# Ledger of designs, part 153: peptides against a protein of PDB entry 6EJA

Target 1, 276 residues: chain A of PDB entry 6EJA
Amino acid sequence: VEYMPANPVRIAFVLVVHGRASRQLQRMFKAIYHKDHFYYIHVDKRSNYLHRQVLQVSRQYSNVRVTPWRMATIWGGASLLSTYLQSMRDLLEMTDWPWDFFINLSAADYPIRTNDQLVAFLSRYRDMNFLKSHGRDNARFIRKQGLDRLFLECDAHMWRLGDRRIPEGIAVDGGSDWFLLNRRFVEYVTFSTDDLVTKMKQFYSYTLLPAESFFHTVLENSPHCDTMVDNNLRITNWNRKLGCKCQYKHIVDWCGCSPNDFKPQDFHRFQQTARP

## One batch from the design tools (peptide; made by RFdiffusion4, then SolubleMPNN)

Design b2_p24_6_s4 (from b2_p24_6, 10 letters changed)
Fold by OpenDDE base, seed 5:
Structure b2_p24_6_s4 (fold): chain B 276 residues (1-276), chain A 24 residues (1-24)
Amino acid sequence: as target 1 above (276 residues)
Amino acid sequence: SEEQKAFREEVRAKAVPLDDYTAD
């Protein structure tokens, strides 16, 4: 039995791509494309060939757009976070695209589960945000991530400049750089002028691998903290008690958990796992 | 590399104080 939501969520897929692997991107795109969703594609400034190919795709589909701005991004660079943040702003300003969830993807990602499964799940939990934490000692995480170090992105390289302090009163967290964020939280991140968002945007402008920690940290320390689910739907045995069988792969899994499998008590458990 | 170290030092010298980078 498949649960069919009355008001299915619509997803804004943000694709950050680079290189010359146009065929790979095309294959992935075809696998995730649906007429009810939206696709916003950023092509690395240095990848002109790929940009031309992506533009061609965008001309074929009304729900596919390419960022008019392009950054020279490196994995682990602060510019990657900037790319996401600017994309979020753009998407919020697109009044003709009524999306409910933000999902980031790369050309290397590939869906395992069906669109129906993903939509059904997110429609059931449309008020939640899905971010996977590292699940280990936080002090060790800080050290390994270099959060106590100051970095500067220049010439496609992250230069370590020295040490820095993590702001007091902030619970730093992180893990996966792949996440599913609801529109409400994206609005908060984009437009809030509170001290948390302002401080974290500045802090993470000089952070290595910022996408693995920024959204986690902002969410957990924000008024939206109760909406966090410690899972990005790419985790092995996600919600094992409900029979969800997921495998951690460098691909998009979604876990395929159906709302029909959830009990009221299960939802409560999810809320309990949310970080204050 | 030594070149990278030199570059980092040069950038550091031209940068704003570290405290400003930490958003304190």
Scores: peptide ipSAE 0.017, ipTM 0.447, DockQ to the pose 0.013
Fold by OpenDDE base, seed 1:
Structure b2_p24_6_s4 (fold): chain B 276 residues (1-276), chain A 24 residues (1-24)
Amino acid sequence: as target 1 above (276 residues)
Amino acid sequence: SEEQKAFREEVRAKAVPLDDYTAD
């Protein structure tokens, strides 16, 4: 028997989209849409066609809004974190949207569980934050992610300037850039003026792929550290052949992976029943 | 490097189904 929560959580889905993947976005949106949730969509500043399409959708649904501001979120750019942080602030200021969880998505995401399953699970663990850790040596992670390097986003490029030190007393962590955060923690990240949040926002302003580490690091070093669950409860299409190349070397002075659009050959992944 | 890319792929690919999480 599936658990049915008496007070089901409501989710704010934050979609960060770009390009011309309108059909895939539409498919994903239809798959995740529910009247009880909220959808806040940021369209890349450079994707005007997609922006127009998304605006049309937002006018049809009262629980769908588009960010009035738009950023040029280059691959690996620090501006992506800014996008999430600003979206969080916006969502917290929307008093007419009583959301309980923040979930980020891209056009390359697709649900593997039903809405009822997701809501039931999150309702049971509404006080937890779900962030998947790398599960490896932390020092190695720092090196591989370039966290000990200083980056500057300028002219649509992430420039690697040199070495830097991680602040003392901070336990850096990270992994997946897909997370499920409860409202309480989002409030903390958004409005706290403590030394941790202030320093980390500054530190990660010069970080490559900051979304893969910022929230992990802040959470684990915060008074909310005991709420962390090492799980992101989702599937994203990652393909080494397509996404794990230096395809964006012209934009970033580093190599890494990016999410890929779903193809028919990828559909078998939806049937996975075990963690990798 | 290829090692870095492979590492990032592995990290990003880690996801646990809801049923597996509840079973643990």
Scores: peptide ipSAE 0.014, ipTM 0.355, DockQ to the pose 0.052; fails the geometry check
Fold by OpenDDE base, seed 2:
Structure b2_p24_6_s4 (fold): chain B 276 residues (1-276), chain A 24 residues (1-24)
Amino acid sequence: as target 1 above (276 residues)
Amino acid sequence: SEEQKAFREEVRAKAVPLDDYTAD
């Protein structure tokens, strides 16, 4: 029996793409396209060929837009986070796009699950945010991620400037840079003026691979911390435990499982020792 | 994932000290 939500969620897919993989992007886009969702595409400033191709696609669909601004993004650079944050702001300002979830994708991503399955699942858990934690020692994570190091993105490179300290009182977390965020949390990240959001935006402006940790850290230290699900629905091991067929070669692994196969007990909610 | 790990290592390897700046 397939779950059919009465009020299906609408997804804002943010695609950050670069290079010349237009055919791959087109294939992926066709696979994920649905009239009820929204697609906001950022093309690297240096990828003019791809930009032209994406513009052509955007002109064919009313629910596909291309960012009017373009950053020269390097994967792992702070500019990637900036791209996401600006995209979130743009999407929130688009009052004609009533999206419920934010999902980031790259040209290399490919869905395994159907749109109906994804929508059904997210509709059931529309109040949750899905971020996968690293599941390791935090101290080790900090070191390996270089969170205790200061970086500057310049000329398509990340320059290490020196050491830094993690802000006091902040529980750092991270893992996958692929996440599913509900609109409420995105609104919080975008418009909140509290110390947490402000400080973290500044902190992660000089962070290597910021997208792997920023949203995790902000969420877990925010009033929304109880909405975190330690799963981004893209980890093969989790789905394999449920008997789902998964392909580990993909960064985004939406295994072909029925939404009904997912139960609340299947998710591990992050619990903070000190809740805000 | 293994791909993510590999990517992280690749990006991390590109992070160099400021004094080692070399324009592409």
Scores: peptide ipSAE 0.015, ipTM 0.382, DockQ to the pose 0.019
Fold by OpenDDE base, seed 4:
Structure b2_p24_6_s4 (fold): chain B 276 residues (1-276), chain A 24 residues (1-24)
Amino acid sequence: as target 1 above (276 residues)
Amino acid sequence: SEEQKAFREEVRAKAVPLDDYTAD
């Protein structure tokens, strides 16, 4: 028996797509589309054919919109984070779209679980944010991610300019660039003018693969740190016995866990302790 | 992933000397 929420959450799906994978995108879109959710699609500046296709879709559904701005993003580039941040701002300014969760997707994603399962789960944990950490030594993560290096995105390339230091007092974290963020945290990231958000936005403007670390780091060092769940619900190996466990992967099938499958014991394993 | 690793290595190989950056 699936949990039936009295006040089901509504999801803003942000799709960042590029290339010519129209068929794949269409398939994925059909699989995730629901009238109660919202879909905000960014098409790479260089993908004009895909953009035309997406525009056609957006005209057919009132809850589907395409970003009026388009960036030429490269994989791992800082512009990807900018895309997410601007999308978040846009979505918050859309007063006619009362979304509760922000979920990013690519054309390669595909839901394994039903919408009902996802909605039920998120409705139960609507105050939480779901980001998957790397699960390794943090120092090694910093080194391998190049967080101690300064990068500049220019001419569709990430240039390593030199070394840098991580801001004092900041505990960096990261892992998957796929996340589920509640509206409250998105509001914080978008509108807060505190030192944390300001410094991190600047810091990650020169970061390689910023989406894999920015939201983790901001969340864990913010007043919202106790809402962190070490699970982005991108599950490759679904196992009832093991519960809802995520593996670190760049691109994986999207699997939303249900309250029935996500037992209290499992939740405690994924919940991170608040940072001091 | 291996793809991520390869990309990071490629990017790191494109080093341009610059003084250390302080994010503070």
Scores: peptide ipSAE 0.024, ipTM 0.506, DockQ to the pose 0.018

Design b2_p24_7_s1 (from b2_p24_7, 12 letters changed)
Fold by OpenDDE base, seed 5:
Structure b2_p24_7_s1 (fold): chain B 276 residues (1-276), chain A 24 residues (1-24)
Amino acid sequence: as target 1 above (276 residues)
Amino acid sequence: EWVTGGGGSGLSDELMEKLEEYLS
């Protein structure tokens, strides 16, 4: 039995979902659902079937809401960051939802730890932000991510328009676009009018895969920089030899990578770790 | 920790069942 904290954190789960994965989403939702948490679900504008299903769920639970706005997101699109930023604002404006952590999920995610374990861990580290860095040299990361390239999302495509410069004085970082952010940092990102936040929002609105780098970069250059933990509490089946095949060139003017699916024989990998 | 599936396809039913049992 995991230690039960006296003041357990409450989590805002932000689910960004698309397609027809209603069954998977339902199972995942049931696995992560708890009455003390909050669930804010964005359904891709093009996924009407899924939207109808999610709306039905939201009507059954008071702590489940669906975004009244819907974006048409594409792989690597800047609109994904917009989705997160808008959802953050919405969640902060929901005064009846006193959440402590922001956690993003997709229909492809699934918990491998119990709610009690997660809550206990986050309650212990409630002042920290969990972002996983790339673990490579920064110059290579910038080049491979295309951060020095200007992109425009239009007509369901990420158009590469040309080259650009990384803003001076900014320590660029990034890695996984899956993270756990505390409310304080989310408030900063949402409401700060300082040059850092303003400039980065503008910069990343023309960035490929912006969610993989925006929050890292903002955090590390902000007054909250000391709260970063280089761990996103996720396990991802990365095999770049298999997952980096430029499979998204029809959507983006860039070569990207995707993680590989876990298989039943990989189950033992989930049992070897202690962290949520 | 969470498992992140590849390509947005999610986890197989079999794997989810194992995890459901494991987490119960």
Scores: peptide ipSAE 0.311, ipTM 0.847, DockQ to the pose 0.311; fails the geometry check
Fold by OpenDDE base, seed 4:
Structure b2_p24_7_s1 (fold): chain B 276 residues (1-276), chain A 24 residues (1-24)
Amino acid sequence: as target 1 above (276 residues)
Amino acid sequence: EWVTGGGGSGLSDELMEKLEEYLS
């Protein structure tokens, strides 16, 4: 018997999309759409065709909105974090959208659980934040992520400017840039003026792949630190042998990895349950 | 529990079809 929450959470899905993946996006959107949730879609500034398509969708549903602002994001760019932060602010300012959770998705994402399952789960753990850590040595993570390097996003490139220090007293963490954040934490990130949030926003504005670490780090060093769950409810097909080709050197002055595509033969992996 | 299977990874049309059926 599935748990039926008395007060089901409502989700703000933030879709950050680019390119020409209209068909994929449409399929995914249909899969995740529910009248009780909210959908805030950012289309890359360079993806005009996709933007037009998304606008058409937004006109059909009252709980679907498109960001009036659009950023040109690049892989690993600091602008991606800016996109999320601005989206969070927008969503909090939308008083007519009483959402409880923030979930980010891309056009490459697809649900592997039903809406009821998701809502039931999040309703049970409505006070928690779901961020997946790297699961490795933290010092190694810092080095490999280039967190001790200063980057500047300019001209569609992440320029490595030099070395930098991790702020004193901050426990840096990170992992996946896909997460589920409760409204309370999003409010904290958005409106807090404490030293932590202020410093981290500044620090991560010059960070490579900031979304993989910003929210982790802020959360773990904040009064909300006890709300962290080391699980982002995502299955990612990591094959580093295939995915770590330093394929982004043309965009960033660093070598990174990307997850691999799932194949039909991987379907069985989605049928398995994972512990929260 | 797992909710999404993308995580930045691409899914083939065939796989999406399977998932659509699975989640229906």
Scores: peptide ipSAE 0.308, ipTM 0.830, DockQ to the pose 0.363
Fold by OpenDDE base, seed 2:
Structure b2_p24_7_s1 (fold): chain B 276 residues (1-276), chain A 24 residues (1-24)
Amino acid sequence: as target 1 above (276 residues)
Amino acid sequence: EWVTGGGGSGLSDELMEKLEEYLS
C-alpha cells in the first residue's frame, strides 16, 4: 500500500515526439495519463501525421495541450534544449495549470511505476530536482561530450565550427537528458536574468546534446544547488559496445552513442529498482 | 520511474503489454 500524501504534487509531462509511432505514443500516454496532471506535447515540425494524431488527443482531454510552435529537431541538436526551454516558459505562463514538477518524455519511454507511486515519491521530495550525472571523470566527460567544441545547428546538421573555452567559474556537469525538475527551479531557469542563466543559455545554444548538461550545470552553479538528487528515476539500457557506433556522423560532426532497446526478456530488470 | 525504449524503435508491443499488466 502506497502512502497517499495530503497535498499530492501535480506533474507537467512534456512529451517531445517525432516520427509515425502514433500507436506506441497512444499506449504510453494512456499509461501515464491522470486527470490531476498536465500534458504538453511537442511534435517535430516534420511529423505532420503524428501532429494530427496528437491534436486529436488534445481535443479529448482538457489537461492535454499541443505546442503551437514546432521545432525541426535532429539527434544531438541544440534545438532540443530550445524546445524544453520554450515549453517551460509556456507552462509557467499557463496560470490555469498549477503543476509542481516538470518531467520530459519521448515516445520511446514507458512508465515502470504506478502514478500513485510516482506522486507519493515526488510529494515527499517536492523541493528536490532529479538529475542523473555521468559519474565519471569530468574532464573526460567534457571531451567526449564535445563541450569544448562549438557547434551550430543548421540545415538539419550539427556543424562543428571549432574549439571553445568552458566559461570560467562554472562547474560543468551532465549525464542524462531525462530529468524531473520542480517548478521553483524551472521558474529560475526561465525568468532569471543572472549571469549564470544568461551565459549558459547562450553557451548551450551552440552545444551538442545540450539537454544532457545544461540543467545539471545551471542547477549546480545556482542558488538551488542544494536541491540536486543524483537520480532521474530512469532505467536506460546502455550497452556502449552496441550503441556507440558513431552512427550519427551523417547528422552531427561528432561521434555519439544511443541507448539500446529493451526486450521483453528484460522485464525482470524493472521489478527490482530502488528509489533514491 | 521510467524506461527508455532505445534510440528509435522504442518499446516492443510485447514489452509494453507486460508493463501494462504489471502496472494494472
Scores: peptide ipSAE 0.267, ipTM 0.820, DockQ to the pose 0.300
Fold by OpenDDE base, seed 1:
Structure b2_p24_7_s1 (fold): chain B 276 residues (1-276), chain A 24 residues (1-24)
Amino acid sequence: as target 1 above (276 residues)
Amino acid sequence: EWVTGGGGSGLSDELMEKLEEYLS
């Protein structure tokens, strides 16, 4: 029996999509769609076909909107963080959408829990933020992520310009770029003018894979630090031996990793997940 | 909770069908 909350949370799903995965996106969208939630979709500037498809969907549902702006994002690019930050601002300015949680998804994602389960869980922990940390040595993380390196996104490439210093007094953290953030924290990130947010926005505008670290770092150093849950409610098929082949060297001046695809044989892995 | 795919491929049709059935 699933817990039924008296005041269920409403979710703003931010879908950052690209390419031609229209069918996959449609199936995923169908799986996560509910009338009480909100869906804000950013389509890569280069993905015009997908944009047209998404626009058609947005016209059919009042709780589905497409970003009027579109960025050309690249793997590891700082522009991805900009996309999230701008989306957050937009969502906060949409006074007719009373959302409680921000959840980011891609066309490659798919739910493994029902909406009722998700809503029940988030309603119980509505004051928490869900970010998954790397779980490794932090110094090693900084080095491997290239956080001590300065990058510039230009001409669809992440250029490594040189070394940089980690801001003093900041506890850097990171891990997964998939997260669930409550509205209060999103408001803080969006509108705060304190030194932390200001410096981190600047710092991460020159960071590789910024979404994997920005929100972790800001949260843990903010007045909201006690709201962090080290879990992002995601299952990712990580095989670093297979996924870390420097396959993005043509895009970024760094070696990165990508998760692997799940196979039908992996279905059993989705049935035995633990909640925080 | 979600499955996160890699490389843009995401999930196969077969796997999605199984999940759809599981979540129905």
Scores: peptide ipSAE 0.281, ipTM 0.827, DockQ to the pose 0.318

Design b2_p24_7_s2 (from b2_p24_7, 12 letters changed)
Fold by OpenDDE base, seed 4:
Structure b2_p24_7_s2 (fold): chain B 276 residues (1-276), chain A 24 residues (1-24)
Amino acid sequence: as target 1 above (276 residues)
Amino acid sequence: EDVTGGGGSGLSDELMEKLEEYLS
């Protein structure tokens, strides 16, 4: 029996999708859809077919909307962070959508917990933010992530322009670009004019894989730092042997890794219960 | 130097079906 909270949280799911994975997206959407949550979908500017499909879906549900703006995002591109930040602003401006948590998803994602479990958990920890850290040496993380390098997104490529310094007084952190953020923190990130947010937005505008580090860094250096939970409630299939082939060098002037797809034999991993 | 990679892990149709059954 799952605990039923008296005041259940409502979730804004932000879906960033691209390509032609309409069937996969539809399956995932059906799996995560609930009338009490909200779904805000960004379709890559280049994915017109998918956009048409998503629009059709959005017209069927009052709690599903599609971004009126569309970006052409690339792997590791700074524009992905822009996409999230703009979507956050949009969601905060939607006064008719009283969401409590921001959760980002892709078309390849799939729930590993029931809605009731997720809602119960987040309702219990509604004041927390769930960001998964890298769990390594931070200095090494900075180097490997190229955070001390300046990148420019241009012509569907992340150009490495040179070296840069980490802003003084900032404790940089990062890890997964999949997270669960409470509304309060999203409001802070969106509307704060303090030096931290301002500088970090600027800094990460020239950062490779900015979503893997921006929110971590902002949170940990903010007045909300005590709300961080080192868990994003996700399972990612990391196989470095298969996923680290510098397969993105045609897109970015850096060597990157990518998680692998799960296989049927990995099903047991989804049966595990992980709590922060 | 290698960087970490963003993105989720995809599921096969078969695995998704199993997961659906498990979570239903």
Scores: peptide ipSAE 0.135, ipTM 0.763, DockQ to the pose 0.662
Fold by OpenDDE base, seed 1:
Structure b2_p24_7_s2 (fold): chain B 276 residues (1-276), chain A 24 residues (1-24)
Amino acid sequence: as target 1 above (276 residues)
Amino acid sequence: EDVTGGGGSGLSDELMEKLEEYLS
């Protein structure tokens, strides 16, 4: 018999979606939908068809909302962080949605655990934040992420402008751009006016792939640092051979890795992660 | 040429064990 918590956590799922993959999104949505959770969906400004489809879905469910604002999101773009931050603010202002955790998803994500398992786990560790670190040399990470480079997002492109210095006294970290954040930390990130949050928001507004590092860095340098768990409780299909290339040079002045869609041959990975 | 990082992850053994204990 699976233990069910007396006070189960409620999750705000933030979905950042783009393109025309409405069917894929629908399938994923059905797989993760639960009446006790909340779903806040941002559709890329350029994806009008998808936006219409998502709006139709949102009208059918009281716990599904679509962002009234829409950003043009590009791979590696600083605007992606802005999307998350604004979504966090919106969710905190929704007093009728008492969520406990913030989880970001894309159309390429798929649940590897049941809702009950996820809720039970998060309910036990509701005071923790789950971010996966790179697990490598930090200096190498900084270089490869381009954190010591200044980028500007303009005209749907990330322009590399030059070199910059990492703020003194800041321990930079990062890894996966998929995270599970508790409400308390989200509140801190959203409303704190301390030097850390202020400086990091400014710093990461000129950063490539900011979501892979911003929350890690802020958390580890914050009063909430003890809540860090080096795991994001999910699997992402990273095929470096396929995903790590300069495929986005037309969008960013950098080379990077991107997650790949799961294929039938990747099924074994789900089985492995599903084993207790 | 530098390649940006990022990453995907699964559950760690430690977390899996804790999850199992919690669900038992």
Scores: peptide ipSAE 0.015, ipTM 0.401, DockQ to the pose 0.120; fails the geometry check
Fold by OpenDDE base, seed 3:
Structure b2_p24_7_s2 (fold): chain B 276 residues (1-276), chain A 24 residues (1-24)
Amino acid sequence: as target 1 above (276 residues)
Amino acid sequence: EDVTGGGGSGLSDELMEKLEEYLS
């Protein structure tokens, strides 16, 4: 029997989807859908078929909405961060959706815990933010992420313009671009006019894979720094041998890696996951 | 140099079915 909190948290799931994975998305959506949560779906501007499918879903459920704006995002593009930031603003402006947590998902994601388990856990830690750090040498991370390089997203390409310096006085961090953020921190990121948020938004608008570092860096340098939990409650199958082949050189002026798909043999890994 | 990131790990239909059963 799972603990049932007196005031269970409500989750805003932000789904950023593209391509033609409508079947997979539908299956995942069915698995994570609950009447008490909210689902805000962004479909890539180029994915019209998927957009039509998602619109059909949104018409069937009152707690499902589709972004009226659509971006054409590319792998590693700065526009992905823009997508999240705009989604956050939209969600905060939806006064009829009293959500407590922001959780981002893709069409490839799938739950490995029940809704009750997730809600119970987040209700217990409702004041925390869940971000996974890289856990290695920070200087190496900066170099490998290209954070000391200036990128411009234009014409579906990430152009490397040159070198740049990391802002002084900022402790840069990052890791996974999958996270769970509480409403309070999202409000801070969205509405704060302090130097940190302002500078970081500017800095990361010219950053490769900005979502892997922006929220980490902002959080750790903010008044909310003590709310960080180094766990994003996700499992990603990273295998550098298989996933690092610079397969995105045609899109970005950098060598990128991708995580690998899970195999049926990996099922036991889902059972072995522990809570933070 | 290379970067890591850029998406999630996909699941096969078979694996999703197993998870569905597991979470039921």
Scores: peptide ipSAE 0.232, ipTM 0.820, DockQ to the pose 0.636
Fold by OpenDDE base, seed 2:
Structure b2_p24_7_s2 (fold): chain B 276 residues (1-276), chain A 24 residues (1-24)
Amino acid sequence: as target 1 above (276 residues)
Amino acid sequence: EDVTGGGGSGLSDELMEKLEEYLS
């Protein structure tokens, strides 16, 4: 029997979906849906069929909404960060949705805990932010992530424009683009006008795979730095052999890894013990 | 290599080399 907290946290799940992954979305949605949480879904601007399907779902549930705006996002695109930032702003402006945590999801990841476990855990650590770091040499990370390169998202392509410098005084970090952020930190990221947030938003608007580093970097350099937990409480299928290729050369002037869809053979991964 | 809990999309050394060759 799971401990039921007296004041359970409520979660805003942000789903960023594209293509024709309707089945995957339905599966994910059914798996994570709970009446006490909130679901905000962004559908890629080019995915009209999926958008219609998602709208249909949203009409069935009062705690499910679809973004009225839609971005055309590409793999590794800077627009993904914009999507998250705008969704955060929207969610903060929804006064009728008293959420405590922001969690992003896609069909490529899965919460490693049941809803009750997740809620219990987050309720206990409601003042913390959960971001998984790469756990490697930062210099190497910067190079491999292309953080020292300037990119421009244009015409469904990430153009490499040249080299750039990391802003002075900033400790860059990153890792997983899946995170659990408390409302307080989201408010900070959304509304703060300090130099850190302002500069990082600008910097990462020209960054490849910005969601893998932006929130980490902002958090660690912010007044909220002591709230970081190096864990995202998720399982993601990162099969390097299958997913780490230069398969996106036509889209991005870079190479990288993409998450793989879960297969039945991956079921055993869900049985792994959650990191404390 | 599979990573539990999610990881970065950082390039392998091999991919970096390929990228450099491609962009040269």
Scores: peptide ipSAE 0.022, ipTM 0.565, DockQ to the pose 0.071

